# Ledger of designs, part 93: peptides against a protein of PDB entry 5HOI

Target 1, 351 residues: chain A of PDB entry 5HOI
Amino acid sequence: FRYMPFSPAGTPFGFTDRRYLTMNEVGYVSTVKNSEQYSITVSFFDVGRFREYHFEDLFGYDLCFLNEKGTLFGQSKTGQIQYRPHDSIHSNWTKIIPLQAGERITSVAATPVRVIVGTSLGYFRSFNQFGVPFAVEKTSPIVALTAQNYRVFSVHYSQFHGLSYSLSELGTSSKRYYKRECPLPMSLPNINSDMKKDANLDYYNFNPMGIKSLFFSSYGDPCIFGSDNTLLLLSKWRSPEESKWLPILDSNMEIWKMSGGKETTDIHVWPLALAYDTLNCILVKGKHIWPEFPLPLPSEMEIRMPVFVKSKLLEENKAILNKKNEIGADTEAEEGEEDKEIQIPVSMAAE

## One batch from the design tools (peptide; aimed at target 1 I255 E300)

Design b1_p30_8 (made by RFdiffusion4)
Pose (drawn by RFdiffusion4):
Structure b1_p30_8 (pose): chain A 322 residues (1-190, 198-318, 341-351), chain P 30 residues (1-30)
Amino acid sequence: FRYMPFSPAGTPFGFTDRRYLTMNEVGYVSTVKNSEQYSITVSFFDVGRFREYHFEDLFGYDLCFLNEKGTLFGQSKTGQIQYRPHDSIHSNWTKIIPLQAGERITSVAATPVRVIVGTSLGYFRSFNQFGVPFAVEKTSPIVALTAQNYRVFSVHYSQFHGLSYSLSELGTSSKRYYKRECPLPMSLPNDANLDYYNFNPMGIKSLFFSSYGDPCIFGSDNTLLLLSKWRSPEESKWLPILDSNMEIWKMSGGKETTDIHVWPLALAYDTLNCILVKGKHIWPEFPLPLPSEMEIRMPVFVKSKLLEENKEIQIPVSMAAE
Amino acid sequence: SFTSPNFYNPRKPPIFNVSASDAVKKLLEE
């Protein structure tokens, strides 16, 4: 099996010279093939706070993670990473991650206080926001990483367990695990979208902590999974809280559509900030549309029963209250 | 390692999020 470089809400090149590196509620990072180099553009949705800028990529960064304080870039092959703070007060710093034979950097994540690099051999290298290393850890092969403040949500893969996840906190003292390689019941992919699933074999469209600090993941099944009761290991449950396919179906008047797709950015309490993509492909294009907000709904709605009540999809009060 | 400079673009107008219901209705009208 070949591990692929992962970034939250990343898009493939397809038949173009540009794609999105990473995408969330802060903004979007795109890269354009420029003859022999790349042109990286860092954009923001709150235009008033941060200023959109671009720079020339002489290395070919294919890994990226965006937070409110800075942008982290990474190269899956050479192992070079660069953290660019949004403000000009703080300097950019660059490090090169040691990589063994065939070892690839599979995912990177950054917070205002932590920088995380994961490799295909299971190396977990953590730094502060300035590049000072804390500890190097060996874990299962990492395929996806996201972090919030001091906490890290990592997704692992092997030939035995399949997909597993670890939830840990990088405290000032030492590293503590809340959950260590527990089952991750995310649906795996089972065509026009072939380009995407070669770029992202797991179908993990994005994963992120919620605005209130709960781990979330959005697989190829277009269902938002939220980790409940992660503080008590014996009570941990993955809860499906939004069937985005059902919502588009309800808002489209019960019509099956093959051109409307959801691209996850982040979860804010009960609202999924996303990009509504119109077209044959399931990933967003250029220019990027304005973010949309999709309220979360428990998957308790049956299509056949909703069609009877309408004879936008009207929902029976008795069912809506449930 | 070499670090390329940042080039800053003019600021764009404010951007607001769109409700999914309104966005889906507009897409269906296309």

Design b1_p30_8_s1 (made by RFdiffusion4, then SolubleMPNN; from b1_p30_8, 15 letters changed)
Fold by OpenDDE base, seed 3:
Structure b1_p30_8_s1 (fold): chain B 351 residues (1-351), chain A 30 residues (1-30)
Amino acid sequence: as target 1 above (351 residues)
Amino acid sequence: MYISPVVYLPRKPPLEKVSAKDAIAEVLAE
């Protein structure tokens, strides 16, 4: 086994001079080989909100994380990271992560408030958005990271224990664990079945864990999409004893249904994000399971959430609407702009 | 460290989102 640099929905070069470093609901980052350098382009799906930009990469960034405020780049071997805000008003910064002999940065994540670096030796490094360090923690070897606001979803790998995950919150003073190195019930790529096609071997060599992407849902639930093309969602993670992984979508089965039962062996889902009950994805047609160039338009795939989750969401939304209507009836008076923190109701307990 | 300057590209037209069902139908019609 070899630790490889992971970025959410990143693609290999294959036989080309270009690849996607990362993609999600915000956009996609591409890199093109130009002799001894690379040209990086940061592109967005919301062309009204964001302006596409390009720059020359002299470092050969192989790690990337895109958010609404900026892009984090990393070089797995040198330990260089660079944060680039999308807005020119905010300063770019560069930092070198100290690496031991043979250590690699395996994943990076960035939110508007946190930067996270994970390594092949299990060093977890946290920073603010300005690159000020908080702490260094030693964990099991990190293979993937994603983050939303202050929360971090990390995937770990051990040769003896397989895949595990952690869910943590990076406060100002301390790291809180909701889950700490718990077993991750995700299937690893089956070398014997999946490697019959040379294209799958190239992808496995690029991403040996088969994690196509990981993200937080719009509700803040950890999601992971593996080589089996099943979307797993971590339910009830606030209640450690009740927390479970839910297989909320078999994408191969859903493509098969949508095709009317035709052979769809050349159609692949490439996951971007989960928004409510909709998987944002790229539909890929062809020999490669990953999107090529140009990038196909994003598609929205409805998830048949278990009836219980959809009913509870509908009840919670009705309860929020009813509370807004009750509060709106009595208070004619004071226009106070109190930033009511939308307390996301805890209890999306699928019973 | 040197940070290569950013070049902002021209704005592209809006992307129309397609339902996965319709996108699969299009991909199967090709």
Scores: peptide ipSAE 0.371, ipTM 0.857, DockQ to the pose 0.564
OpenDDE base, seeds 1, 2, 4, 5: peptide ipSAE 0.371, 0.368, 0.371, 0.371; ipTM 0.858, 0.857, 0.858, 0.857

Design b1_p30_8_s3 (made by RFdiffusion4, then SolubleMPNN; from b1_p30_8, 15 letters changed)
Fold by OpenDDE base, seed 5:
Structure b1_p30_8_s3 (fold): chain B 351 residues (1-351), chain A 30 residues (1-30)
Amino acid sequence: as target 1 above (351 residues)
Amino acid sequence: MYISPKIYLPRSPPLERVSAKEAIAKLLAE
């Protein structure tokens, strides 16, 4: 097992010279390999509010977090971090995080008021927006971070216990836990079934946890989108005993419904954010489950609880088709290649 | 009723966000 640098909705290079370091509802950060350096572009979806900017990266930043006020960059091996405000009023700052032998920065997050660094040894480092340190805490190994205002959602990995999560608030004087290293009910990527396609192996090598993204909803609820393409939302997290993960969207099921029951094995959801009742995402067609260049326009997908399992619907539709064929067997089989459009029951198309 | 302070994430302006249904229909026609 190898700890890899994680950024929300980051993409691998694959066979290309370019990738997305991160993307969310604000925008997307791309990096291009040049001969001796990297070229980073910070792009925004709201072109009226923000101006795209570019800079040369001599350090090879492999970690990124974008917010409405700035971009945090990190280099997983050297421990260098850089914060770049989007405005010209505030100065950029750079800092080196001290790393032990073999330690890596695994994730970074930034809000307008906090900077967070997580490592493969479980060092959780907190700073203000100016890079002034608050504390260093030892946790289980951190594999992913996101933050909103003063709140941090962290994902941890142990070889013995699998995935866990924490939800904390970084006040001025102290860290408060709402959840501390609780079990995360997310499936890890299945190496044996999914890795038969080379594209899945490349993605697994880039992101062995299969966490495509994690974010806070517009209501401040932690969300995670795993390799199973299910959006999980942490409900009632303020009440420790009532807190539960809700599967609020099966994106594969929703794509299948929206297609009219067609084969959609090459259409993928790439998650950006959850705004109210809609998943902001990139829809991707092709062999790769991640967006390529140029970035497609974001799409909005309405949240629906997965009430139906695709396998059951396919079995029911096969059973209906077989019964129709048993009743219709007396009329001459003109072998028209009737494209067996899996008719979505009208009751399911109207929901 | 404690109205949990709605942390209004600023609505991303209405980008010309294509509905997922329309986007899927387009991708299936390509």
Scores: peptide ipSAE 0.438, ipTM 0.716, DockQ to the pose 0.155
OpenDDE base, seeds 1, 2, 3, 4: peptide ipSAE 0.433, 0.432, 0.432, 0.133; ipTM 0.747, 0.749, 0.749, 0.585

Design b1_p30_8_s4 (made by RFdiffusion4, then SolubleMPNN; from b1_p30_8, 15 letters changed)
Fold by OpenDDE base, seed 3:
Structure b1_p30_8_s4 (fold): chain B 351 residues (1-351), chain A 30 residues (1-30)
Amino acid sequence: as target 1 above (351 residues)
Amino acid sequence: MYISPRVYLPRKPPLERVPFKEAVAKLLAE
């Protein structure tokens, strides 16, 4: 087994000079090989909100994480990371992560408030958005990271125990665990069955864990999309005893239903994000299970969330509305037209 | 007269998104 650099919905080069470093609901980051250099382009789905930008990459960034405020890049072998805000107000910063012999950065994540670096030796490094370090923790080997606000979803791998996950919150002073290295009930790629198609071999060499993407839902639930094309959502993660993975979508089954029961071997779902009850994805047609160039338009798939999740979401929405009404009654305070980005409270879908 | 507070969810501008069923149907027809 080799630890490979993982980025959410990243694609291999294959036989091409270009690939996607990452993609999500915000946009997509592409890199093109130009001799010994790379040209990176950060593109957005909301072209009215964001402007596409590009730069020359002299380092060969193989890790990426895109959010609404900036892009984090990493080089798995050298330990170099770079954060690039999308705005011109904040400066780019670069840092070298110290790596031991044979250690690799395996994943990076960034939110507007945190930067996270995970390694093949299980070093978990946390920073603020300006690259100021908080802590270094030793965990099981990290294979994937995603983050939303202060929360981090990490996937770990052990040769003896398989996949595990952690869910943590990176406060100002301390890391809190909601889940710590708990078993992840995700199937690993079956080398013998899935590799029978040469086109899949290149992907599994690029991503041995078969994790196409991981993200937080709009409600703040950890989501993972594996090689089995099943979307798993971690429900009730605030209650350690009640926490469970929900298979909320089998994308192969949904394609099969839509095809009228025909086996389709050339249509693939490439996950981007889960917004409410809608999976944002790229539909891919062809030999490769990943999107090529140009990127197709994103597709929206309605997910039938279990009634129990919908009911709790409605209760938490009511509770949040009631709390906002209670707090809003006592503060007669000033008319400042601050565009309060209605942060959809991350609390809601987790229960 | 219960004025249901219309939570104006800021309408994210409609990202040009294809309904999944239509997108799959298109790809199956190609």
Scores: peptide ipSAE 0.390, ipTM 0.703, DockQ to the pose 0.144
OpenDDE base, seeds 1, 2, 4, 5: peptide ipSAE 0.388, 0.383, 0.384, 0.385; ipTM 0.699, 0.692, 0.697, 0.695

